# Ledger of designs, part 81: peptides against a protein of PDB entry 5B16

Target 1, 136 residues: chain A of PDB entry 5B16
Amino acid sequence: TPSRINHNERLEFLGDAVVEFLTSVHLYYLFPSLEEGGLATYRTAIVQNQHLAMLAKKLELDRFMLYAHGPDLCRESDLRHAMANCFEALIGAVYLEGSLEEAKQLFGRLLFNDPDLREVWLNYPLHPLQLQEPNT
Target 2, 136 residues: chain A of PDB entry 5B16 as posed
Amino acid sequence: TPSRINHNERLEFLGDAVVEFLTSVHLYYLFPSLEEGGLATYRTAIVQNQHLAMLAKKLELDRFMLYAHGPDLCRESDLRHAMANCFQALIGAVYLEGSLEEAKQLFGRLLFNDPDLREVWLNYPLHPLQLQEPNT

## One batch from the design tools (peptide; made by RFdiffusion4, then SolubleMPNN)

Design b2_p21_4_s3 (from b2_p21_4, 12 letters changed)
Fold by OpenDDE base, seed 2:
Structure b2_p21_4_s3 (fold): chain B 136 residues (1-136), chain A 21 residues (1-21)
Amino acid sequence: as target 1 above (136 residues)
Amino acid sequence: DEARRQELLQRILELLEQLAA
């Protein structure tokens, strides 16, 4: 329905911002010697549709999309774009209904298959507000 | 330790470079 489509697009909008923010924060803290150009380049690489689609595939969103849209997504590029959008919507939903922390954890788990890299990625300095509330 | 962390960070950078290529 149009209402459902609108809702998904809104979630996608939110999720896009969340993914951008999380990526930016982690890159900034983990690589203090990396110049802005490098930060921007790697952020773009992480949040590009092609990469997000790969992450979406780990959640089997490709199967979901094929089930939901079938022949409308017969082209790989169309499917990739749709999966990326769906992934953003999912992250948006997780943030909206859960928390930024939950979105961060989910995103981190998908970004790296290697648990050691995942742990390093997720283990960045706490924000001053978090230091004030260490149990949050 | 910090040495291990730096190794892992370097590996992350390598993966990011691959994504950016």
Scores: peptide ipSAE 0.690, ipTM 0.953, DockQ to the pose 0.843
Fold by OpenDDE base, seed 5:
Structure b2_p21_4_s3 (fold): chain B 136 residues (1-136), chain A 21 residues (1-21)
Amino acid sequence: as target 1 above (136 residues)
Amino acid sequence: DEARRQELLQRILELLEQLAA
């Protein structure tokens, strides 16, 4: 139904913001020596459709998409785009129905297969230099 | 420890560089 489609698009809108925000925050704190350009580059890399589609595949959203929209997704690029959107909608839903923390945890789990890297990403202390910066 | 953390951070950075390529 049109209502359901609109709902998914709204969730995608929200999820896009959540993914971007989380990515930005983590990059900012984890890499205090990175310049803004580097931060922006890596953020783009993380949230790009191809990468999000890869994360979506880990959740088997590809199968879901094929069953739901198979004939319209005959091209791999179309599937990737759809999967990325679906992933954003999912993150949006997790944030909406759960919390930012839950979205953070889910996103982090998918970002890194290596548990050590995952832990660093998710559980980072504030950098000493950042602690010294005044709140503005 | 901090040394290990820095190593892991470097690996994360490398992965990000790969994504950005």
Scores: peptide ipSAE 0.685, ipTM 0.952, DockQ to the pose 0.882
Fold by OpenDDE base, seed 3:
Structure b2_p21_4_s3 (fold): chain B 136 residues (1-136), chain A 21 residues (1-21)
Amino acid sequence: as target 1 above (136 residues)
Amino acid sequence: DEARRQELLQRILELLEQLAA
């Protein structure tokens, strides 16, 4: 069996792709008039380490990281990077053990503190076969 | 309401612009 470190790195790899994919899909469908450059820019902004670390903090992963790896994370940049990686691993685990939908819900809930914005983000149809949302 | 939805989408864009700054 792979080591714990190896397993976590693999989850991070998977989670990175999931976060990237979910972000891309939502941006594409929510903003049909946005040009590719804008889509790419906003995707980068959403998935950057600094932002993912902020999302991780909402789950109190910072406290966990400091507990487990405090001596190695004395710099803010190191902590931010580690938290972002941990967040990706978490999303990867949710996808692996649950579903893409569950990963989507978790990610979306963390993206926005405003419940109205969250609802728009999470409930917009991402495929033509999905149920249409109310036009109100 | 579609009008409300568009307003919310615009707010999302504004937040994204902040992240991208």
Scores: peptide ipSAE 0.694, ipTM 0.951, DockQ to the pose 0.855; fails the geometry check
Fold by OpenDDE base, seed 1:
Structure b2_p21_4_s3 (fold): chain B 136 residues (1-136), chain A 21 residues (1-21)
Amino acid sequence: as target 1 above (136 residues)
Amino acid sequence: DEARRQELLQRILELLEQLAA
């Protein structure tokens, strides 16, 4: 139905912003010596459709997509794009119905399979050098 | 402890480089 599609598109819109924001914040705090160009490059890498589709696959959204839209997703690029959009909508829904923290936790769990890396990503205390930086 | 954290951060950077490639 058009209403369901519209709702998903709205959730995708919200989720895109949430994923972008979370990625930006984590990169900023985890890598205080990384220049803006590097921050932007890695942010793009994390939020690109190919990567988000990989995260979506961890949630078995590909099986869901085949169930719901099989005939329309015959091309790999179409499936990847659809999965990325679905992932964004999911994050948007988690933020909307839950909280930013819940979205953060879900996103972090999917980003890294290694629990040690996951912990570092999710737990980013203020870096001592950041505390000493002038605010001008 | 901090050394371990730095090692993990470096590993994260390596993974991000792979994604960006």
Scores: peptide ipSAE 0.689, ipTM 0.952, DockQ to the pose 0.891

Design b2_p21_4_s4 (from b2_p21_4, 11 letters changed)
Fold by OpenDDE base, seed 5:
Structure b2_p21_4_s4 (fold): chain B 136 residues (1-136), chain A 21 residues (1-21)
Amino acid sequence: as target 1 above (136 residues)
Amino acid sequence: DEKRRKELLEKIRKYLDELAK
């Protein structure tokens, strides 16, 4: 029987993949003229620990982490890393217990507070040129 | 509508550019 810690690590593993996948898909459609290098740059930026930690703060995971691990998270970098991992585990759990769509919605809501930007990200409306492509 | 979409995409790009720094 895996420990609770092991379970969280497994969820983190899954969540990491989900976040990576969702990010990749949305970037691909949102920026049809952006080359692979640019897409990769944006993906890296979105999934980096610092950014995921910022998203985690919106869920008040920082308060949770400080409560559970306060003395061990006195350094900001340690807290960011922990929050990023926790965020990944959360997304993994949402995907596992819910669906990819639910994970997508949650991730999108956290990415953008602006509802207009959120809508564009979540729906990634196709460019007219994309509409002309057979594999759109 | 398309113009608005482009504006929003640019805002998203700006956000991503900041993250990528």
Scores: peptide ipSAE 0.670, ipTM 0.947, DockQ to the pose 0.848
Fold by OpenDDE base, seed 2:
Structure b2_p21_4_s4 (fold): chain B 136 residues (1-136), chain A 21 residues (1-21)
Amino acid sequence: as target 1 above (136 residues)
Amino acid sequence: DEKRRKELLEKIRKYLDELAK
């Protein structure tokens, strides 16, 4: 229905912002010496449809999409795009009904299967340069 | 420790570099 589609698009809009924000914040703190161009490059890489679709597959969203929209998603690129959008909508829903922290935890869990890498991503200590320049 | 953290950060960077290709 139009209302359902509209709601999903709104959740996608919100989720897109949440994913971008979380990615930006974590990159900023993890790589304090990396210039803006490098940060932007990594952010783009993380939030690109191909990568988000990969994360979505871990949630078996591909099965859901094929069940609901199989005939319309014959192309891998179409499926990838749809999965990425669905993933963003899911993150948006988690943020909306839960919290930013819950969205952060879910996103981090999907980003890294390795619990050690996940911990570094989620629980980063402040870098000395960040302590020296708190306004940067 | 700090050494372990640096190693893990490098692994993260490597992952991101691959994604950026």
Scores: peptide ipSAE 0.675, ipTM 0.948, DockQ to the pose 0.855
Fold by OpenDDE base, seed 1:
Structure b2_p21_4_s4 (fold): chain B 136 residues (1-136), chain A 21 residues (1-21)
Amino acid sequence: as target 1 above (136 residues)
Amino acid sequence: DEKRRKELLEKIRKYLDELAK
């Protein structure tokens, strides 16, 4: 029975975690020799509002935002922030009503328009050193 | 095949480097 706003904020909260988790996992496997600092830097870059807003634009969320909230989103920074939040809420909803796999697929499709890069991101083969890493 | 994968990874890294600026 939560309000639409409350529900959307909750979805945003969930989506934020999902986006960060997916990003972390993929970076970890894609760059097995990259130190933690580098991984964190790339994660921050991927999940920053400006980048998420760019991904959101591919879903035409900008048109939606301007139509519904145009007067309140006159500044580009405000629009980016709102789009990023909406994007997170969408990912949260996809995870909630679908699955983590569906969220991963959607996120990957938006990250890379190039199908070859997308394939590497989504279907990363384990590095030989990762296969040899002991579990303890 | 592995060479191609490395090339693609480098492209991804380049993209991420640009985002991180």
Scores: peptide ipSAE 0.675, ipTM 0.948, DockQ to the pose 0.856
Fold by OpenDDE base, seed 3:
Structure b2_p21_4_s4 (fold): chain B 136 residues (1-136), chain A 21 residues (1-21)
Amino acid sequence: as target 1 above (136 residues)
Amino acid sequence: DEKRRKELLEKIRKYLDELAK
């Protein structure tokens, strides 16, 4: 495997963890009464390939992928998978080169086009019963 | 304020519910 591909796969590995972590933290604070099963369900839904690919389209990664890898992405499922991986690699790169905060901001911006929903997602208030929990 | 936040949270929940289908 070429060096560029190996590097991208490593970034994807890192980005996958960052996306899941951010998602977990936000869900935990936003829904303090939601049981673990519900939290896990929502996390899975957010980080699934189909959803991440949708977010990737907002960055026009679909055009990029078709331009760079069109012959290998004849099926929509293949494109979706590739876009999701590319999105994870991007988040990984933002975290690596920038910060967790920058990754958080980018992810939140892409999750919600509605600025009011985005504000709630990004700036969740701590519930009184969560005061002793990690303030992340 | 708080009521508006709850409404927005509900919208987020609805979005997540759709994703989880």
Scores: peptide ipSAE 0.677, ipTM 0.949, DockQ to the pose 0.876

Design b2_p21_5_s1
Fold by OpenDDE base, seed 5:
Formats: structure tokens, sequence, C-alpha cells
Structure b2_p21_5_s1 (fold): chain B 136 residues (1-136), chain A 21 residues (1-21)
């Protein structure tokens, strides 16, 4: 049987994919005229460790990390990396135990403090030509 | 940073979409 560490790493693996997927899908639909490079720029900014760590801080995962690993995470960069990984694992767990919709909602709530921006992000209008694409 | 600039631009674009709805 896999160890707790192995399980967390697996959840992180899954969560990374979920975050990447959700980000990609939302950007794709929100900006139908934006070229791939522009989409990738936004995606990179959203999913990079520093940003995910910031989202993790909203969940106070930093306090958890310092409690659990304190001395090993004395460097801010180390803490940031650990927080990003933990955030991915959390999203992975939400997807696994709940649903993609639940992961989407949680991620969206954390991405934007402005409720209007959240609404646009979560409830994006589809371009007519996008109706010919998979609705995910 | 480039990432912060991208995020800010994203927020601005989303805001524009919100106003245009």
Amino acid sequence: as target 1 above (136 residues)
Amino acid sequence: SAAEAALQELRERLAALYKAR
C-alpha cells in the first residue's frame, strides 16, 4: 500500500492537472479571439507556484505548513513551494472526493476577491462558434 | 513581475466583460 507521502504526491499530481485544465478551459471560452500565446501567458501566471501559494495562503495553509514542518520551511521560497504543492493536493482531493464542479467553484472563489470577476470567470458566455466544441 | 502584470490584465479584461454583459 502507498504511504501517506505517496498518496499526497498522487493527489498533487491529480490536482495539478485539474488546475491546469480548469484554467485552460475558462481562458479558452472567455477569450475566443486570443491567440495561443496569450492564453498561455495567462495560464502560466495563474498556475505558477507563487500564485498558487498565494491562493493557499487564503486558506491559511501557511499556518498549517509552519506547524507541521516549521524548521524545514524557514525559507520563504521553500514554504511557497510546499504551499503550492499542498494547494494542488487539496484541489486534487476535492475533485477526487467531490466533483470537478466543486473544484471549479473552490478554485474560482480563490482566484478573485472581486465577486463580479468571479461571476464572469465561473459563468462565462460561450461564443457561438464555441458551441461546436466540447462543452466542458 | 510579468506574472503580476498578466494577472492584472486578466482582471481588467474580466471587468470589461462584466460591464459589457
Scores: peptide ipSAE 0.694, ipTM 0.955, DockQ to the pose 0.919
Fold by OpenDDE base, seed 3:
Structure b2_p21_5_s1 (fold): chain B 136 residues (1-136), chain A 21 residues (1-21)
Amino acid sequence: as target 1 above (136 residues)
Amino acid sequence: SAAEAALQELRERLAALYKAR
């Protein structure tokens, strides 16, 4: 059986895809007239290690990482990368053990501290063409 | 940074959507 480390790496692999997917879907629906380049710019900013590490800090994953792997995280960049990976693993676990909806809710809640922005992100109106193509 | 600027722009756009609801 895989070690805990291997299991976490697998969850990270899954979580990376989930974070990317959720981000893409929300941006796509929120901004139906925005060109691909603009969508990609926002997505890149959302999923980069620096940002994911910030989200991880909201869950106090920094305390966890320092406790478990302190000696390996002597540099700020190392801690940031580790926190981003841990965040992805967490999202992967939520998706795996729960649902995509649960992952969506958790991710959205962490993305925005402002409840108004959070509401828009999670409960965006659908474009008429999107209503006609529900699987788009 | 460029990423920070993009995130701020995103927040502003979401705020505009909220106000226009």
Scores: peptide ipSAE 0.699, ipTM 0.955, DockQ to the pose 0.854
Fold by OpenDDE base, seed 2:
Structure b2_p21_5_s1 (fold): chain B 136 residues (1-136), chain A 21 residues (1-21)
Amino acid sequence: as target 1 above (136 residues)
Amino acid sequence: SAAEAALQELRERLAALYKAR
């Protein structure tokens, strides 16, 4: 049986891929005319540690981290990195124990406080050019 | 920051998509 630390690292590994994938897919479909550089810019901004840590804070993971690992997280950068990793592990766990759809919904709810923006992100309309191609 | 600016731009673009539906 793997240690809890090992398990969390594995979940983080999985969650990193899920976050990256969901972000990429949504951006790709939302902005069919946006060049790769623009897509990459948005993706980088969304998945960077600072932003993921902010999302983690919405779930009060900072309180959890300080409770469980406080002595090792004296520096802000360390806490931010740990929170980002913890967020990835959480998404990984939601995907693993639930589904990609559940991970998508959770991620979307946290990404945008504005319900209108959240609706567009989660339920994007198909672009006329995209109607010519199957979107699964 | 550049990242914050990108996120804000994203929100604005999503808002535009919402209004245009």
Scores: peptide ipSAE 0.698, ipTM 0.955, DockQ to the pose 0.901
Fold by OpenDDE base, seed 4:
Structure b2_p21_5_s1 (fold): chain B 136 residues (1-136), chain A 21 residues (1-21)
Amino acid sequence: as target 1 above (136 residues)
Amino acid sequence: SAAEAALQELRERLAALYKAR
């Protein structure tokens, strides 16, 4: 059995992929006429450590990190990186123990405080041309 | 930052989509 630390690192690995996937899929369907560069710009902004750390803060993971690992997180950049990793591990765990849908819902809820934006993000209509293609 | 600007632009675009539904 791997150590808790190793387990978290594995969950982070999985969560990173899930966050990247969900972000990519939603952007792809929401903006059918947006070029790859534009999609990539939004994706980068959403999944970068700074932003994920902000999402983690909404779950008060910063308080958790300081409690559990305070002495090891003396720098702001270290804390931010750790929070982002912890967030990824959380999403990974939700996907692993629950479902992709549950991960999608949790991620969407945290991405946008505005319920209208959240609704659009989570419940986008498919573009007519996309209806002719397999679901991603 | 550039990332913050991108996120804000995204929010604005989503808002526009919401209004257009």
Scores: peptide ipSAE 0.699, ipTM 0.956, DockQ to the pose 0.914

Design b2_p21_5_s2
Fold by OpenDDE base, seed 3:
Structure b2_p21_5_s2 (fold): chain B 136 residues (1-136), chain A 21 residues (1-21)
Amino acid sequence: as target 1 above (136 residues)
Amino acid sequence: SEAEKALEELRELLEKKYKER
């Protein structure tokens, strides 16, 4: 039986893929004329640990991390990395227990504080398979 | 940083799309 730590690592693994997938799909369809290099640049910016940690902070995961893991997090960079991993695990859990659509909605809401930008990101037509995702 | 600049550029692109919808 896997330990709780193993479960978290597995969720991080899944969440990492989900975050990258969602980011890739949205960028691909939002910007059909953007070359691969540009797509990759934006994706990197969105999914890098520094940015994911910022998103995690919106959920106050930093408070959780400091409470639960304070002694293990002596550097800001360590905290940032841990927060990014925790965020990935969260997205992984949302996907696992809910749906890709729910993960998409949560991720999109956190990506953009501006409701107009959020609307564009979330509501722009994506791959047809995304339209088939059931809501939970 | 490069990433921050990229994110800002992305926001500008999305803003443009919003206005053109």
Scores: peptide ipSAE 0.655, ipTM 0.948, DockQ to the pose 0.875
Fold by OpenDDE base, seed 4:
Structure b2_p21_5_s2 (fold): chain B 136 residues (1-136), chain A 21 residues (1-21)
Amino acid sequence: as target 1 above (136 residues)
Amino acid sequence: SEAEKALEELRELLEKKYKER
């Protein structure tokens, strides 16, 4: 339904911001000597549709999308874009109904299969906004 | 792609940090 589509798009909007924020914060604190250009390059690589679609595939969102919207997603590029959007919506929903911490953990878990790299990625100084978030 | 290269570089940076902890 149109209302359901709008809701999903709103979640995508929120999720996009959350993914962008988390990525930015992690990169900023992990690499204090890295110039803005480098930070931006890595952020772009992490949050671009192709990469997010890969993360979405780990959650089998490709199967979901083909099941729900197969006739409309005959092109690989269309599927990739839809998967990325769906992933953002998922992160947005996790943040909205859970917490930023839960979104961070989920995102980090998917970003790196290597547990050592995942640990490093998640091991950074807490942003003040994270301290102010209510426990839900 | 450039994005894939960037991701690989990021992994290398994280690996270095892991070893230096």
Scores: peptide ipSAE 0.654, ipTM 0.948, DockQ to the pose 0.839
Fold by OpenDDE base, seed 5:
Structure b2_p21_5_s2 (fold): chain B 136 residues (1-136), chain A 21 residues (1-21)
Amino acid sequence: as target 1 above (136 residues)
Amino acid sequence: SEAEKALEELRELLEKKYKER
């Protein structure tokens, strides 16, 4: 069995893919008239480490990271990077232990504080994603 | 930042979609 560190890194690997996939799918279907460049721009903004770190802060992962890795996270940039990685691992874990739908819901809830925007993001018809749920 | 601007634009687009629902 892999070490705890290896397990976390594997979850991060999986979570990175899940976040990327969910973001891509939602943007693709939400904005059918948006060119690839625009889609890529929004995706990059959503999934970049700085943004994921902000999402992680909503889960109070900053407190967790400082507790677990305080001496190594004196710099804010280091903390952000670590938080982003940890966030990916969490999403990976939610997907692995739960479902893609659960990962989608969690991610969407964190993406937007505004309930109206959240509703649009989460409840926009995503037929292909819904069909893939049973296979995850 | 560029990312912050993009996120704001995204929010605006979603707001428009919300109003259209």
Scores: peptide ipSAE 0.653, ipTM 0.948, DockQ to the pose 0.873
Fold by OpenDDE base, seed 1:
Structure b2_p21_5_s2 (fold): chain B 136 residues (1-136), chain A 21 residues (1-21)
Amino acid sequence: as target 1 above (136 residues)
Amino acid sequence: SEAEKALEELRELLEKKYKER
């Protein structure tokens, strides 16, 4: 059985891919006229550590990190990086334990505080494959 | 930051889509 540390790293790996995928898919379909460069710009902004750390803060992961790893996180940049990784692990766990749809819902809820924007993000028509296998 | 600007632009685009629904 892998160590807890290895497990977290594996979850981060998975979560990173899930976040990247969800972001890419939504941007792709939401903005059919946007060129690749623009899509990449928005994706980068969404998935960068600083932003993911902000999303993690909404879940109060900062309190957890300081409690569990405070001495190792004396710098703000270190905390952000750790929080981003933890957030990725969380998304990975949600996908693993639940489904892509559940990960999508959680991620979308955190991405936008504005319910209207959230609705657009979450409910915009996607490819039929996603419609047929939302719980994969 | 550039990322923050991008996020703001994204919000504006989504808002436009919301109004057009």
Scores: peptide ipSAE 0.654, ipTM 0.948, DockQ to the pose 0.884

Design b2_p21_5_s3
Fold by OpenDDE base, seed 5:
Structure b2_p21_5_s3 (fold): chain B 136 residues (1-136), chain A 21 residues (1-21)
Amino acid sequence: as target 1 above (136 residues)
Amino acid sequence: SEAEEALKELEELVKKLYKER
């Protein structure tokens, strides 16, 4: 049985892929006229540690992280990095135990504070096979 | 930062999509 640390790292690995995939798919379909460079730029902005840490803060993972690893997270940058990793692990866990749809919903809800923008992001037409692929 | 600017631009693009609906 893998250690807890190992388990979290594995979840992070999975979550990283899920976040990147969801981001890529949504950007691809939302902006059909956007060039690859633009798609890549926005993807980078969305999935970079700095942003993921912000999303993690919305879930109060900062409090959790400080509780669990406070002594090692004296620097803000260290905390952000840890929060981003934890967020990826969380998304990985949601995907693993739930579904890609659940991961999508959670991620989308956090991406935008404006409900109208959330709706656009979450409900914009996506390819049906892409949505169900991980579940098959 | 560049990332913050990109995120802001993205939000504006999504807003445009919303208005077009």
Scores: peptide ipSAE 0.618, ipTM 0.941, DockQ to the pose 0.900
Fold by OpenDDE base, seed 4:
Structure b2_p21_5_s3 (fold): chain B 136 residues (1-136), chain A 21 residues (1-21)
Amino acid sequence: as target 1 above (136 residues)
Amino acid sequence: SEAEEALKELEELVKKLYKER
């Protein structure tokens, strides 16, 4: 329904911001000597649709998308874009119904397959507000 | 792609951090 579509778009909007924020914060604290250009480059690489679609594939969202919207997603580029949007909506929903910490954990788990690298990403200092508001 | 290369570079940077811990 139109209402459901609007809801998903709103969740995507929120999720986009959450992904952007988490990425920015972690990069900022992980690499205190990295210049802004480098930070921006890595952030762009992490949050671009192509990469988010890859993360979505780890959750088998491609199967979901094909099941739900197969006829409309016959082109790979369309599927990729839809998967990225769906991933953002998922992160948005996790944040909205859960917490920023839960969103962080999910996102971090998907970013790195190597558990050692994942630990480094997740355990570096976070923004003070995140430390103060672990459940938001 | 440029983005893929950036991701690889990022992974290498994170690896360095891991080794330094």
Scores: peptide ipSAE 0.616, ipTM 0.941, DockQ to the pose 0.893
Fold by OpenDDE base, seed 1:
Structure b2_p21_5_s3 (fold): chain B 136 residues (1-136), chain A 21 residues (1-21)
Amino acid sequence: as target 1 above (136 residues)
Amino acid sequence: SEAEEALKELEELVKKLYKER
């Protein structure tokens, strides 16, 4: 039985890959004319710790972190880093316990506050085998 | 920041996609 800390780090490892993958795939299909440099720029912006920490805050993970690790998170930068890691672990857990689709839905729901933009992001094809006939 | 600007640009691009649907 692995320790909770070790398990969280493993989930973070998995979640990091899932976030990276989902981001990459969506950008690739959303912007077929965007060059690699542009794709990389947007990916970096999406997956950077500061942004992931912001997404984590939408889930009130800041309250969780302060409750569980308050003394260790005196600096704002430390809190951001911890929140980003926690968010990755959460995504990893959702993927592990659920599916890539569930991770996709959660991540997309948090990326955009505008539901119309969420719809655009989430409904673009992510794989040729997942292609659906256009309905609009 | 550069990242914040990139996110803003991304949102605008997604908006354009929405309007085109």
Scores: peptide ipSAE 0.609, ipTM 0.937, DockQ to the pose 0.907
Fold by OpenDDE base, seed 2:
Structure b2_p21_5_s3 (fold): chain B 136 residues (1-136), chain A 21 residues (1-21)
Amino acid sequence: as target 1 above (136 residues)
Amino acid sequence: SEAEEALKELEELVKKLYKER
């Protein structure tokens, strides 16, 4: 229904910001000596539709997409875009109904299959220069 | 792709951080 579509689009809007924020924060803390260009490069790689679609696939959102929207997804690129949007909406929903921490945990679990790397990503060290930044 | 390569680089950087802990 139109109302459900609108709601999903709103969740996507929110989720997009959450994904970008989480990515930015983690990169910033993990790599205090990395220049802005490098940070931006990695952020772009993480949040681009192709990558988010891969994360979505881990949640089997592709099955959902084909079930709900199969006729409209004739191209792989269309599917990827739809999956990325759905993933953003999911993160938005997790943030909205749960917390930023829950969104962080879900996102981190999907970013790295290796639990050791996942731990590093989720439990980044605070750099002395970063201690001055409140609520980050 | 360049993005895929960046992701690989990121993983390697995270691995280094893990080894340093």
Scores: peptide ipSAE 0.618, ipTM 0.941, DockQ to the pose 0.934

